# Peptides against a protein of PDB entry 4Y8H, part 30

Target 1, 222 residues: chain A of PDB entry 4Y8H
Amino acid sequence: TTIVGVKFNNGVVIAADTRSTQGPIVADKNCAKLHRISPKIWCAGAGTAADTEAVTQLIGSNIELHSLYTSREPRVVSALQMLKQHLFKYQGHIGAYLIVAGVDPTGSHLFSIHAHGSTDVGYYLSLGSGSLAAMAVLESHWKQDLTKEEAIKLASDAIQAGIWNDLGSGSNVDVCVMEIGKDAEYLRNYLTPNVREEKQKSYKFPRGTTAVLKESIVNICD

## One batch from the design tools (peptide; made by RFdiffusion4, then SolubleMPNN)

Design b2_p13_6_s3 (from b2_p13_6 with S1G S12A S13E)
Fold by OpenDDE base, seed 4:
Structure b2_p13_6_s3 (fold): chain B 222 residues (1-222), chain A 13 residues (1-13)
Amino acid sequence: as target 1 above (222 residues)
Amino acid sequence: GFTPGDFGAPPAE
């Protein structure tokens, strides 16, 4: 997995690749790693797929209840605190590594959370097996006062670095843009750089194309 | 090793 977050002048963008793996096997070529906690707070997850989904859903539900109770828009720091406390409680046994981002009445926010419950803050972040590849791009090209378009490009370039250089990352780029004063913009498959070209040759051959020289039927139950 | 349904662990893990 490669997940990234990038702050820009009026909001925050997160992005992710779309590969899921089971050991050396690609389990899903186009999974969704961006999760909605609330309408304006989204999370990208690395680690164990089930854990990332479950923890974000749990916190999302609690944030919704809290928002309804207080009649206030949820804050990113509230989601962060809830996630942190939950993950810390399980002391790293929940394999969720998260980038949490969003906009709220206090502004735009970008955080990361590790499975042990530690948190980081920054203008740009990367997690997952492709994080180093992504960070190389981020550190090389990040600047202050990014525009929305520049941030989307930077985030997508960072994800692509993971796609090209990390075995655990692949296929497509998903993006979610959270701009102050706007609805979140979820861009599923924003980039699809690995679309298979049509095969020039069909490898479907009629039965008998290869001559059978010898056939033996062995009963393995004997 | 990798767990079933792995999204890829960070290098530090």
Scores: peptide ipSAE 0.055, ipTM 0.669, DockQ to the pose 0.456; fails the geometry check
Fold by OpenDDE base, seed 1:
Structure b2_p13_6_s3 (fold): chain B 222 residues (1-222), chain A 13 residues (1-13)
Amino acid sequence: as target 1 above (222 residues)
Amino acid sequence: GFTPGDFGAPPAE
């Protein structure tokens, strides 16, 4: 997996590859690693797929209830705290590594969470097996005061670095853009760089293409 | 360890 987050001047973007693996096997070529916690708070997950999905759904549900109870828009820091406390409680047994990002009434936010409940903050972050490949791109090209378009490009380039260089990453680039004052923009399959061209020839041969060279009938009744 | 449906393990520290 390669997941990234990049802050820009008016929001935050997260991106992910779309490969799921089971050891040496590609389990899914086009899985979704971007999860919605709330309308304006999204996360990208690495680690155990089931754990990342389950924990984000749980916190998403709790955030929704909290939002309804308080009549307030959910805050990224609230989601972060809930995730952190939950993961810490399970002492790393929940194999979820998350980049959590969003916009709320306090602004735009970007955090990462590790399975043991540690958290980081930054203007750009990467996680997953492809994180080093992604970070090489981020460190090379990140600057302050990125535009939305520059941030999307940077994030997608970082994910592509994972796709090309990390065995655990592959296929497509998904993007979610969270801009202040706007709805979240989920861009499923923003890039599809690994689409194979249609086969020019059909390998479906007509029946009878293979000649029968010999036939033997054996009676098995005594 | 191998878990079915991994999204790629983080690099070892």
Scores: peptide ipSAE 0.073, ipTM 0.679, DockQ to the pose 0.439; fails the geometry check
Fold by OpenDDE base, seed 2:
Structure b2_p13_6_s3 (fold): chain B 222 residues (1-222), chain A 13 residues (1-13)
Amino acid sequence: as target 1 above (222 residues)
Amino acid sequence: GFTPGDFGAPPAE
């Protein structure tokens, strides 16, 4: 997996690849690793697929209840705290590594969470087996005061670095853009760089395609 | 190692 988050001047973008693996096997070529916690708070997950999905759904449900109870829009820091506490409670046994991002009345936010409940904050982040490949791109091209378009490009380039260089990453790029004052823009399969061309050749050969040039029978029984 | 249904484990520190 390669997941990234990038802050820009008026919001935050997260992106992910779409490969799921079972050891050396590609289990799913086009899975969704971006999850909605709330309308304006999204996360990207690495680690155990089931754990990332389950924990984000749980926190999403609790955030919704909290929002209804308080009559307030959910805050990213609230989601972060709930995720952190939950993961810490299970002492790393929930294999979820998350980039959490969103917009709320306090502004735009970008965080990462590790399975043991540690958290980081930054203007750009990467996680997953492809994180180093992604970070190489981010460190090389990140600048302050990115535009929305520059941030989307940077995030997608970072994901592509994972797709090309990490065995655990592959197929497509998903993007979610969360801009202040706007609805979240979920761009499923924003890039599809690995679309296979339709096989033009049939591998069904008629009998006799390979000529028998010589036949020999050798008795190997003494 | 990778378990079934992994989204790729992060690099070991």
Scores: peptide ipSAE 0.072, ipTM 0.682, DockQ to the pose 0.447; fails the geometry check
Fold by OpenDDE base, seed 5:
Structure b2_p13_6_s3 (fold): chain B 222 residues (1-222), chain A 13 residues (1-13)
Amino acid sequence: as target 1 above (222 residues)
Amino acid sequence: GFTPGDFGAPPAE
């Protein structure tokens, strides 16, 4: 997996690849690793697929209940705290590594959470087996005051670095853009760089292309 | 539902 988050001048973007693996096997070529916690708070998950999905759904449900009870828009830091407390309680046994991002009345936010409940803050973050490949791109091209378009490009380029260089990453790029004052924009399969080109050559050889060099008949009638 | 599998473990430290 390669997941990234990038802050820009008026919001935050997260992105992910779409490969799921079972050991050396590609289990799913186009899985979704971006999850909605609330309308304006999204996360990207790495680690155990079941754990990432379960924990994000649990926190999403609790955030919704809290929002309804308080009649307030949910805050990213509230989601972060709930995730942190839950993961810490299980002492790393829940294999969820998350980038949590969103917009709320206090602004735009970007965080990461490790399985044992530690948290980080940054303007750009990467997690997963492809995180180093992604970080090489982020470190090389990140600048302050990114536009929305620049941030989407940077995030997608970072995911592509994971797709090309990490065995655990592959196929497509999913993006979610959370801009202040707007609805979240979920861009499923924003890039599909591995679309097979139409086969230029047919490898169907006509019969007789390969000559039979030797034929041996063995009688099994003993 | 979730797809069973691994979303890529972080690189070894």
Scores: peptide ipSAE 0.043, ipTM 0.677, DockQ to the pose 0.707; fails the geometry check

Design b2_p13_6_s4 (from b2_p13_6 with S12P S13V)
Fold by OpenDDE base, seed 4:
Structure b2_p13_6_s4 (fold): chain B 222 residues (1-222), chain A 13 residues (1-13)
Amino acid sequence: as target 1 above (222 residues)
Amino acid sequence: SFTPGDFGAPPPV
């Protein structure tokens, strides 16, 4: 996995690759790693797929209840606090590594959370097995006062660095843009740089294409 | 060991 977050002048962007793995096996070529906690608070997940999805759904539900109870729009710091306390309680056994980002009445925010419940803050962040490849791009090209378009490009370039250089990352780039005063813009498959060409040959053969030369039936229960 | 359904675990801290 490669996940990134980048702050810009009027908001925050997060991005992710779309590969799921089971050890050396590609389990899904086009999975979704961006999760909605609330309408204007999204996260990207690395680690165990089920844990990332389950923990974000749980906190998303609690954030909705909290918002209704307080008559306030959800805050990113509230989601951060709920996530870190939950993860810390399980002492790193919930394998969720999250970039949490959003906009709220206090502004735009970008945080990361590790499975043991530690949290970081920054203008740009990367997590996952592709994080070093992504960070090399971020460190090289990040500047203050990014526009929305520059931040989307930087985030997508950082994800592509993971796609090309990390075995755990691949296929497509998903993006979510959270701008102050606007609805969140979820851009599923914003980039699709790995579209496979049509196979020149079909390997669908009719039954009997390969002749059976010999058949033997062995009873294994003797 | 890899867990089923990994989203690329970060390198061990």
Scores: peptide ipSAE 0.107, ipTM 0.695, DockQ to the pose 0.462
Fold by OpenDDE base, seed 5:
Structure b2_p13_6_s4 (fold): chain B 222 residues (1-222), chain A 13 residues (1-13)
Amino acid sequence: as target 1 above (222 residues)
Amino acid sequence: SFTPGDFGAPPPV
């Protein structure tokens, strides 16, 4: 997996690759690693696929209940706190590594969470097996005061670095843009750089292409 | 339903 988050002047973008693996096997070429916690709070997950989905759904439900109870829009820091406390309680046994981002009445936010419940803050972040490939791009091209378009490009370039260089990453780039004062823009398959060309040849040969050289019938009855 | 499998292990520490 390669997941990234990048802050820009008026919001935050997160992006992910779309490969799921079972050891050395590609299990799914086009899975979704971007999860909605609330309408304006999204996360990207690395680690155990089931754990990332389950924990984000659990916190998403609790955030909705909390929002209704308090008559307040959900805050990214509330989601962060609920996630980290839950993960910490399970001492890293819930294999969720998350980039959590969003917009709320306090502004735009970008955080990361590790499975043991530690949290980081930054203007750009990467997680997953492709995180170093992504970070090489981020460190090379990140600047202060990015535009929305520059941030989407930077995030997508960083995911592509994972797609091309990390065995655990592949296929497509998914993006979610959370801009202040707008609805979240979920861009499923924003880039599809691995579309296979049409097969030049068929490997289906006519019957009889391989000649039978010898046949023998053996009776095995006594 | 969740996607089965892994989303890539973190780099070794």
Scores: peptide ipSAE 0.103, ipTM 0.705, DockQ to the pose 0.752
Fold by OpenDDE base, seed 1:
Structure b2_p13_6_s4 (fold): chain B 222 residues (1-222), chain A 13 residues (1-13)
Amino acid sequence: as target 1 above (222 residues)
Amino acid sequence: SFTPGDFGAPPPV
């Protein structure tokens, strides 16, 4: 997996690759690694797929209840705190590594969470097996005061570095853009750089192509 | 451990 987050002038973008693996096997070529916690708070997940999905759904549900109870829009720091406390409680046994990002009434936020419940903050972050490939791009091209378009490009270039160089990453780039004062923009398959050309010929031969050379009927009843 | 659906192992710490 390669997941990234990049802050820009008026918001935050997260991006992910779309490969799921089972050891050396590609289990899914086009899975979704971007999860919605709330309308304006999204996360990208690395580690155990089931754990990333389950923990984000659980916290998403609790954030919705908290929002209703407090009559306030969900905050990224509330999601961060709930996630880290939950993960810490399970002492790293929940294999979720998350980039959590969003916009709320306090502004735009970008955080990372590790399975043991540690958290980091940054203007750009990467996680997963492709994180070093992504970070090489981020460290080379990140600047202060990125535009939305520059941040989307930087995030997608960083994910592509994972796609091309990390065995655990592949296929497509998914993007989610969270801009202050706007709805979240989920860009499923924003880039599809691995589309295979249509096969020129079919190996589906007509029926009867293989001749029957011999037939024998044996009665097994006395 | 082979987990049935990994989104890539975290990089070695």
Scores: peptide ipSAE 0.112, ipTM 0.702, DockQ to the pose 0.459
Fold by OpenDDE base, seed 3:
Structure b2_p13_6_s4 (fold): chain B 222 residues (1-222), chain A 13 residues (1-13)
Amino acid sequence: as target 1 above (222 residues)
Amino acid sequence: SFTPGDFGAPPPV
């Protein structure tokens, strides 16, 4: 997996690749690694697929209840705190590594969370097996005061570095843009750089290509 | 052990 987050002047973008694996096997070529916690708070997940999905759904449900109880839009720091306390309680046995991002009444936010419950803050972040390939691109091209378009490009270029150089990453780029004062923009398959060419030959031979030399019918029921 | 579905483990610390 390669997942990234990049802050820009008026919001935050997260991006992910679309490969799922089972050891050396590609299990799914076009899975979804971007999860909605609330309408304007999204996360990208690395580690165990089931754990990343289940923990984000659990916290998403509790954030909705908290928002209704408080009569307030949910805050990214509330989701961060709930996630880290849950993960810490399970001492790293829940294999979720998350980039959590969003917009709320206090502004735009970008965080990372590790499975043991530690948290980091940054203007750009990467996680997963492709994180070093992505970080090489981020460190080379990140600048202050990015536009929305520059941040989407930087995030997608960083995911592509994982797609090309990390065995655990592949296929497509998914993007989610969270801009202040707008709805979240989920861009499923924003880039599809690995469209397979048409197969040169078919192994579907005409019937009769292998000659039948002998046929026999045997009754095995008395 | 591998899980039933992985999104790629982080690099070893």
Scores: peptide ipSAE 0.104, ipTM 0.695, DockQ to the pose 0.457; fails the geometry check

Design b2_p13_7_s1 (from b2_p13_7, 5 letters changed)
Fold by OpenDDE base, seed 1:
Structure b2_p13_7_s1 (fold): chain B 222 residues (1-222), chain A 13 residues (1-13)
Amino acid sequence: as target 1 above (222 residues)
Amino acid sequence: SSPPPWLNTVDEV
């Protein structure tokens, strides 16, 4: 997996690759690694796919209840705290590594969470097996006061570095843009750089191509 | 249809 988050002047973007693996096997070529916690709070997940999905759904449900109870829009720091406490409780046995980002009444936020419940903050972050490939791009091209378009490009370039160089990463780039004062923009398959060309030949032969060389009927009743 | 995202797979870190 390669997941990234990048802050820009008026919001935050997260991006992910779309490969899922089971050891050396590509299990899914186009999985979704971007999860909605709330309308304006999204996360990207690495680690155990089931754990990333389940924990984000659980926290998303509790964030909705908390929002209703407090009569307030959900805050990224509330989601961060709930995720952190939950993951810490399970001592790293829930294999979720998350980049959590969003916009709320306090502004735009970008955090990361590790499976043992540690958290980091930054203007740009990467996680997953492709994180070093992504970080090489981020460290080379990140600047303060990025525009939305520059941040989307930087995030997508960082994910592509994972796609091309990390075995655990591949296929497509998914993006979610969370801008202050707007709805979240989920861009599923924002880039599809690995579309296979049309197959030139078919291995579907005419019926009867395989000759029957011998046939026998055996009675199994004595 | 694509497999559900909760499929029992691991994206290594």
Scores: peptide ipSAE 0.171, ipTM 0.670, DockQ to the pose 0.556
Fold by OpenDDE base, seed 5:
Structure b2_p13_7_s1 (fold): chain B 222 residues (1-222), chain A 13 residues (1-13)
Amino acid sequence: as target 1 above (222 residues)
Amino acid sequence: SSPPPWLNTVDEV
């Protein structure tokens, strides 16, 4: 997995690759690693796919209840705290590594969470097996005061670095843009750089293409 | 219903 988050002048973007794996096997070529916690709070997940999905759904449900109870829009820091406390309780046994981002009445936010419940803050973040490939791009091209378009470009380039260089990453780039004062823009398959061309040849050969070289009949019944 | 097979997929970190 390669997941990234990048803050820009008026919001935050997160992006992910779309490969899921089972050891050396590509299980899904176009999985969705961007999860909605609330309408304006999204996360990207790495680690155990079941755990990333389940924990984000659980916290998403509790955030909705909390929002209704408090008569307030959900806050990214509330989601962060709930995720952190939940993951810490399970001492890293819930294999969820998350980049959590969003916009709320307090502004735009970008955080990361590790399975043991530690959290980081930054203007740009990467996680997953492709995180170093992504970080090489981020460290080379990140600047302060990015525009929305520059941040989407930077995030997508960082994910592509994972797609091309990390075995755990591949296929497509998914993006979610959370801009202050707007609805979240979920861009499923924003880039599809691995579309396979039409196969030049059919691999269905005529019957008899493989010649029988020898035939022997052996009676094995006594 | 059996959980979807993607639940057992692992994104290696």
Scores: peptide ipSAE 0.171, ipTM 0.680, DockQ to the pose 0.718
Fold by OpenDDE base, seed 2:
Structure b2_p13_7_s1 (fold): chain B 222 residues (1-222), chain A 13 residues (1-13)
Amino acid sequence: as target 1 above (222 residues)
Amino acid sequence: SSPPPWLNTVDEV
């Protein structure tokens, strides 16, 4: 997996690749790694696919209840706190590594969470097996005061670095843009750089295409 | 319904 988050002047973008694996096997070529916690709070997940989905759904449900109870829009820091406390309780046995981002009445936010419940804050972040490939791009091209378009490009370029250089990453780029004062924009398959060409020939030959030239029977019993 | 195919998948970190 390669997942990234990038803050820009008026919001935050997250992006992910679309490969799922079982060791050396590609299990799904076009999985969705971006999860909605609330309308304006999204996360990207790496680690155990079931755990990332389940924990984000659980916290999403609790955030909705909290929002209704408090009569307030959900806050990214509330989602962060709920996620980290839940993960910490399970001592890293829930294999979820998350980039959590969003917009709320306090502004735009970007955080990361590890399976043991540690959290980081930054203007740009990467996680997953492709994180170093992504970070090489981020460190080379990140600047302050990014526009929305520059941030989407930077995030997608960082994901592509994972797609090309990490075995755990592949296929497509998914993007979610969370801008202050707007609805979240989920861009499923924003880039599809791995479309396979049509097969030029069939490998299905008629029976008997390979002639039997010689046959011998050998007795192997004494 | 069959469990989703991603249920037993791992994204390496």
Scores: peptide ipSAE 0.175, ipTM 0.671, DockQ to the pose 0.658
Fold by OpenDDE base, seed 3:
Structure b2_p13_7_s1 (fold): chain B 222 residues (1-222), chain A 13 residues (1-13)
Amino acid sequence: as target 1 above (222 residues)
Amino acid sequence: SSPPPWLNTVDEV
């Protein structure tokens, strides 16, 4: 997995690759690694796929209840606190590594969470097996006061570095843009750089290519 | 060997 987050002048962008694996096997070529906690708070997940999905859904449900109880829009720091307390309680046995981002009445926010419940803050972050490939791009091209378009480009270039250089990453780039005063923009398959070309040969042979040499009916029930 | 937990892996059943 390669996941990134990048702050820009009026918001935050997160991005992810779309490969799922079982050891050396590609299990899914186009999985979704961006999860909605609330309408304006999204996260990207690395680690155990079931844990990242289940934990974000659980906290998303609790954030909705909290928002209704307080009569306020949910805050990114509230989601962060709920996630870290839950993960810490399970001592890293819930294999969720998250980049959490969003906009709320206090502004735009970007955080990371590890499975043991530690949290970090930054203007740009990367996690997953492709994190070093992504960070090489981020460290080379990040600057203060990024525009929305510059941040989307930087995030997508960082994910592509994971796609090309990390075995655990691949296929497509998903993006979610959270800008202050706007709805979240979820861009599923924002880039699809790995469309497979048509196969040179077909294995669809005419019927009868393999001759039937013998046929027999055997009763296996007495 | 189990893949490292930071890899987005599906657990083998």
Scores: peptide ipSAE 0.092, ipTM 0.623, DockQ to the pose 0.175

Design b2_p13_7_s2 (from b2_p13_7, 6 letters changed)
Fold by OpenDDE base, seed 5:
Structure b2_p13_7_s2 (fold): chain B 222 residues (1-222), chain A 13 residues (1-13)
Amino acid sequence: as target 1 above (222 residues)
Amino acid sequence: FTPPAHLASVDAV
């Protein structure tokens, strides 16, 4: 997995690759790694696919209830705290590594969470097996005061570094843009750089192409 | 035991 988050002048962007794996097997070529916690708070997940989905849905439900109870818009720091406390309770046995981002009445926020419940803050972040490939791009091209378009490009270039160089990453780039004063823009398959060309040849040979060289009937009952 | 689907992390390699 390669997941990234990048802050820009008026919001935050998160992006992810779309490969799921089972050891050496590609389980899904186009999985969704971007999860909605609330309308304006999204996360990207690495680790165990079921744990990332389940924990984000659980916290998303609790954030909605909390928002209704308090008559307040959901805050990214509330989601961060709930996720952190939940993951810490399970001592890293819930295999969720998350980049959590969003906009709320206090501004734009970008955080990361590790499975043991540690949290980081930054202007740009990467997680997953492709995180070093992504970070090489981020460290080379990140600057202060990014525009929305520059941040989307930087995030997508960082995910592509994971797609091309990390075995655990692949296929497509998904993006979610959370800008202050706007609805979240979820860009599913924003880039599809791995579309296979049409197969030049069919491997459907005519019946009888492979000659039978020898037949033998053996009775296996003595 | 079916191996879980992974979204590979650095710590899982």
Scores: peptide ipSAE 0.174, ipTM 0.759, DockQ to the pose 0.335
Fold by OpenDDE base, seed 1:
Structure b2_p13_7_s2 (fold): chain B 222 residues (1-222), chain A 13 residues (1-13)
Amino acid sequence: as target 1 above (222 residues)
Amino acid sequence: FTPPAHLASVDAV
């Protein structure tokens, strides 16, 4: 997996590749690694697929209840705190590595969470097996005061570095843009750089192409 | 994250 987050002047973008693996096997070529915690708070997940999905759904549900109870829009720091406390309680046995990002009444936020419950903050972040490939792009091209378009480009280039160089990453780029004062923009398959051309010929031969060379009928009743 | 070989049945992302 390659997941990234990039802050820009008026919000935050997260992006992910779309490969799922089972050891050396590609399990899914086009899985979704961007999860909605709330309408304006999204995360990207690396690690165990089931754990990333389950923990984000659990915290998403609790964030909705918390929002209703407090009569306030969900905050990224509330999601961060709930996630880290949950993951810490399970001592890294929940294999979720998350980039959590969003916009709330306090502004735009970008955090990372590791399975043992540690958290980081940054203007750009990468996680997963492709994180070093992504970080090489981020460190080379990140600047302060990025535009929305520059941040989407930087995030998608960083994911592509994972797609091309990391065995655990592949296929497509998914993007989610969270801009202050707007709805979240989920761009499923924002880039599809690995579409294979249609096969020029079919190996599905007509029925009867293989001749029957010999037939025998054996009676097995006495 | 890549799971160890004994977790090869578990989907990793």
Scores: peptide ipSAE 0.134, ipTM 0.633, DockQ to the pose 0.205; fails the geometry check
Fold by OpenDDE base, seed 2:
Structure b2_p13_7_s2 (fold): chain B 222 residues (1-222), chain A 13 residues (1-13)
Amino acid sequence: as target 1 above (222 residues)
Amino acid sequence: FTPPAHLASVDAV
């Protein structure tokens, strides 16, 4: 997995690759790693696929209840706190590594969370097996005061570095843009750089293409 | 037993 978050002048963008794996097997070529916690708070997940989905759904539900109870729009720091306390409670046995981002009445926010419940803050972040490939791009091209378009490009270039260089990453780039004063823009398959060309030949041969040259029955029970 | 689907992490050894 390669997941990234990048802050820009008026919001935050997160992006992810779309490969799921089972050891050496590609389980899904086009999985969704971006999860909605609330309308304006999204996360990207690495680790165990079921844990990332389940924990984000659980916290999303509790954030909605909290929002209704408080008569306030959800805050990214509330989602962060709920996620980290839940993950810490399970001592890293819930295999969720998250980049949490969003906009709320206090501004734009970007955080990361590890499975043991530690949290980081930054203007740009990467997680997953492709995180070093992504971080090489981020460290090379990140600047202050990014525009929306520059941040989307930087995030997508960082995900592509994971797609090309990390075995655990692949296929497509998904993006979610959270800009202050706007709805979240979820861009499923924003880039599809791995479309396979049409197969040039059929490998379905007629029956009898391979001639039987010899048959023999061997008794193996003496 | 089918292993769980992973979104590979550096720390998920």
Scores: peptide ipSAE 0.223, ipTM 0.791, DockQ to the pose 0.335
Fold by OpenDDE base, seed 3:
Structure b2_p13_7_s2 (fold): chain B 222 residues (1-222), chain A 13 residues (1-13)
Amino acid sequence: as target 1 above (222 residues)
Amino acid sequence: FTPPAHLASVDAV
C-alpha cells in the first residue's frame, strides 16, 4: 500500500493506490483504501484490509452519534482521539495504519495513526510499504502554501512512485480533496495508469477445432 | 487457512 496526505492553503488532500494483496497474490486490483469517517473527514488505510474498514466504520458511526449529541460538526481531532484510544486498547492487534484528514470548524487537519495507537502530525505524510517511495517525491517537491491543484498533483505523483516501485502497491490512484467551506471531493480512480492492452490472441476457437479422435461408452453397471 | 487480505504496511506479514 501507498497512502499519502498533503495539506494545501485552503484544505487537505489524501490519496491511495488500489492494490490489495494476500502474500504474493494480488487479491484485488482496484480496492478502495479511502474511507469516509464523516462527510468532511476521510482516512486512507494500510495494514489488514478488514481492520482498516471495520475500525473506520466503527469510529464513523460513533462520530455521527457524537455530532448529534453535541449539535456540532465532527472534528478531525475527535476522530483521531477515538481511533487512537481504540487501537491502543487492542495493543496493535487491530492492524490499522491510517492517514486521517479533514476539514472542520477549526480548519484543515492531517494526522497519521499507527496500529499501537501512536499519532503524528505533518503538512505531508505517507504510510504503507510504498511510504518511502512516496516520501522521496514529497520531500523533493513539497513546498509551503500549495494550491489545491499542486497538492493533488503532488499527492498523485507520490502515489505513482509507490505504484511503480513498491510490490505492495499498484493499479490506480484514488484521491479525496477536503477544502474549507466545500464538500469533500472523492475522486475514485483519479488516475488509471495501468490499463491493460488488448490481448494479442483469443483462446476462443471455433467449435470442432479439436477433433474427437476416439469415443468409448463403458457400461459400469452389470 | 486463508491469509487475510492486506493493504501492505511496512509491518504487514
Scores: peptide ipSAE 0.170, ipTM 0.754, DockQ to the pose 0.294

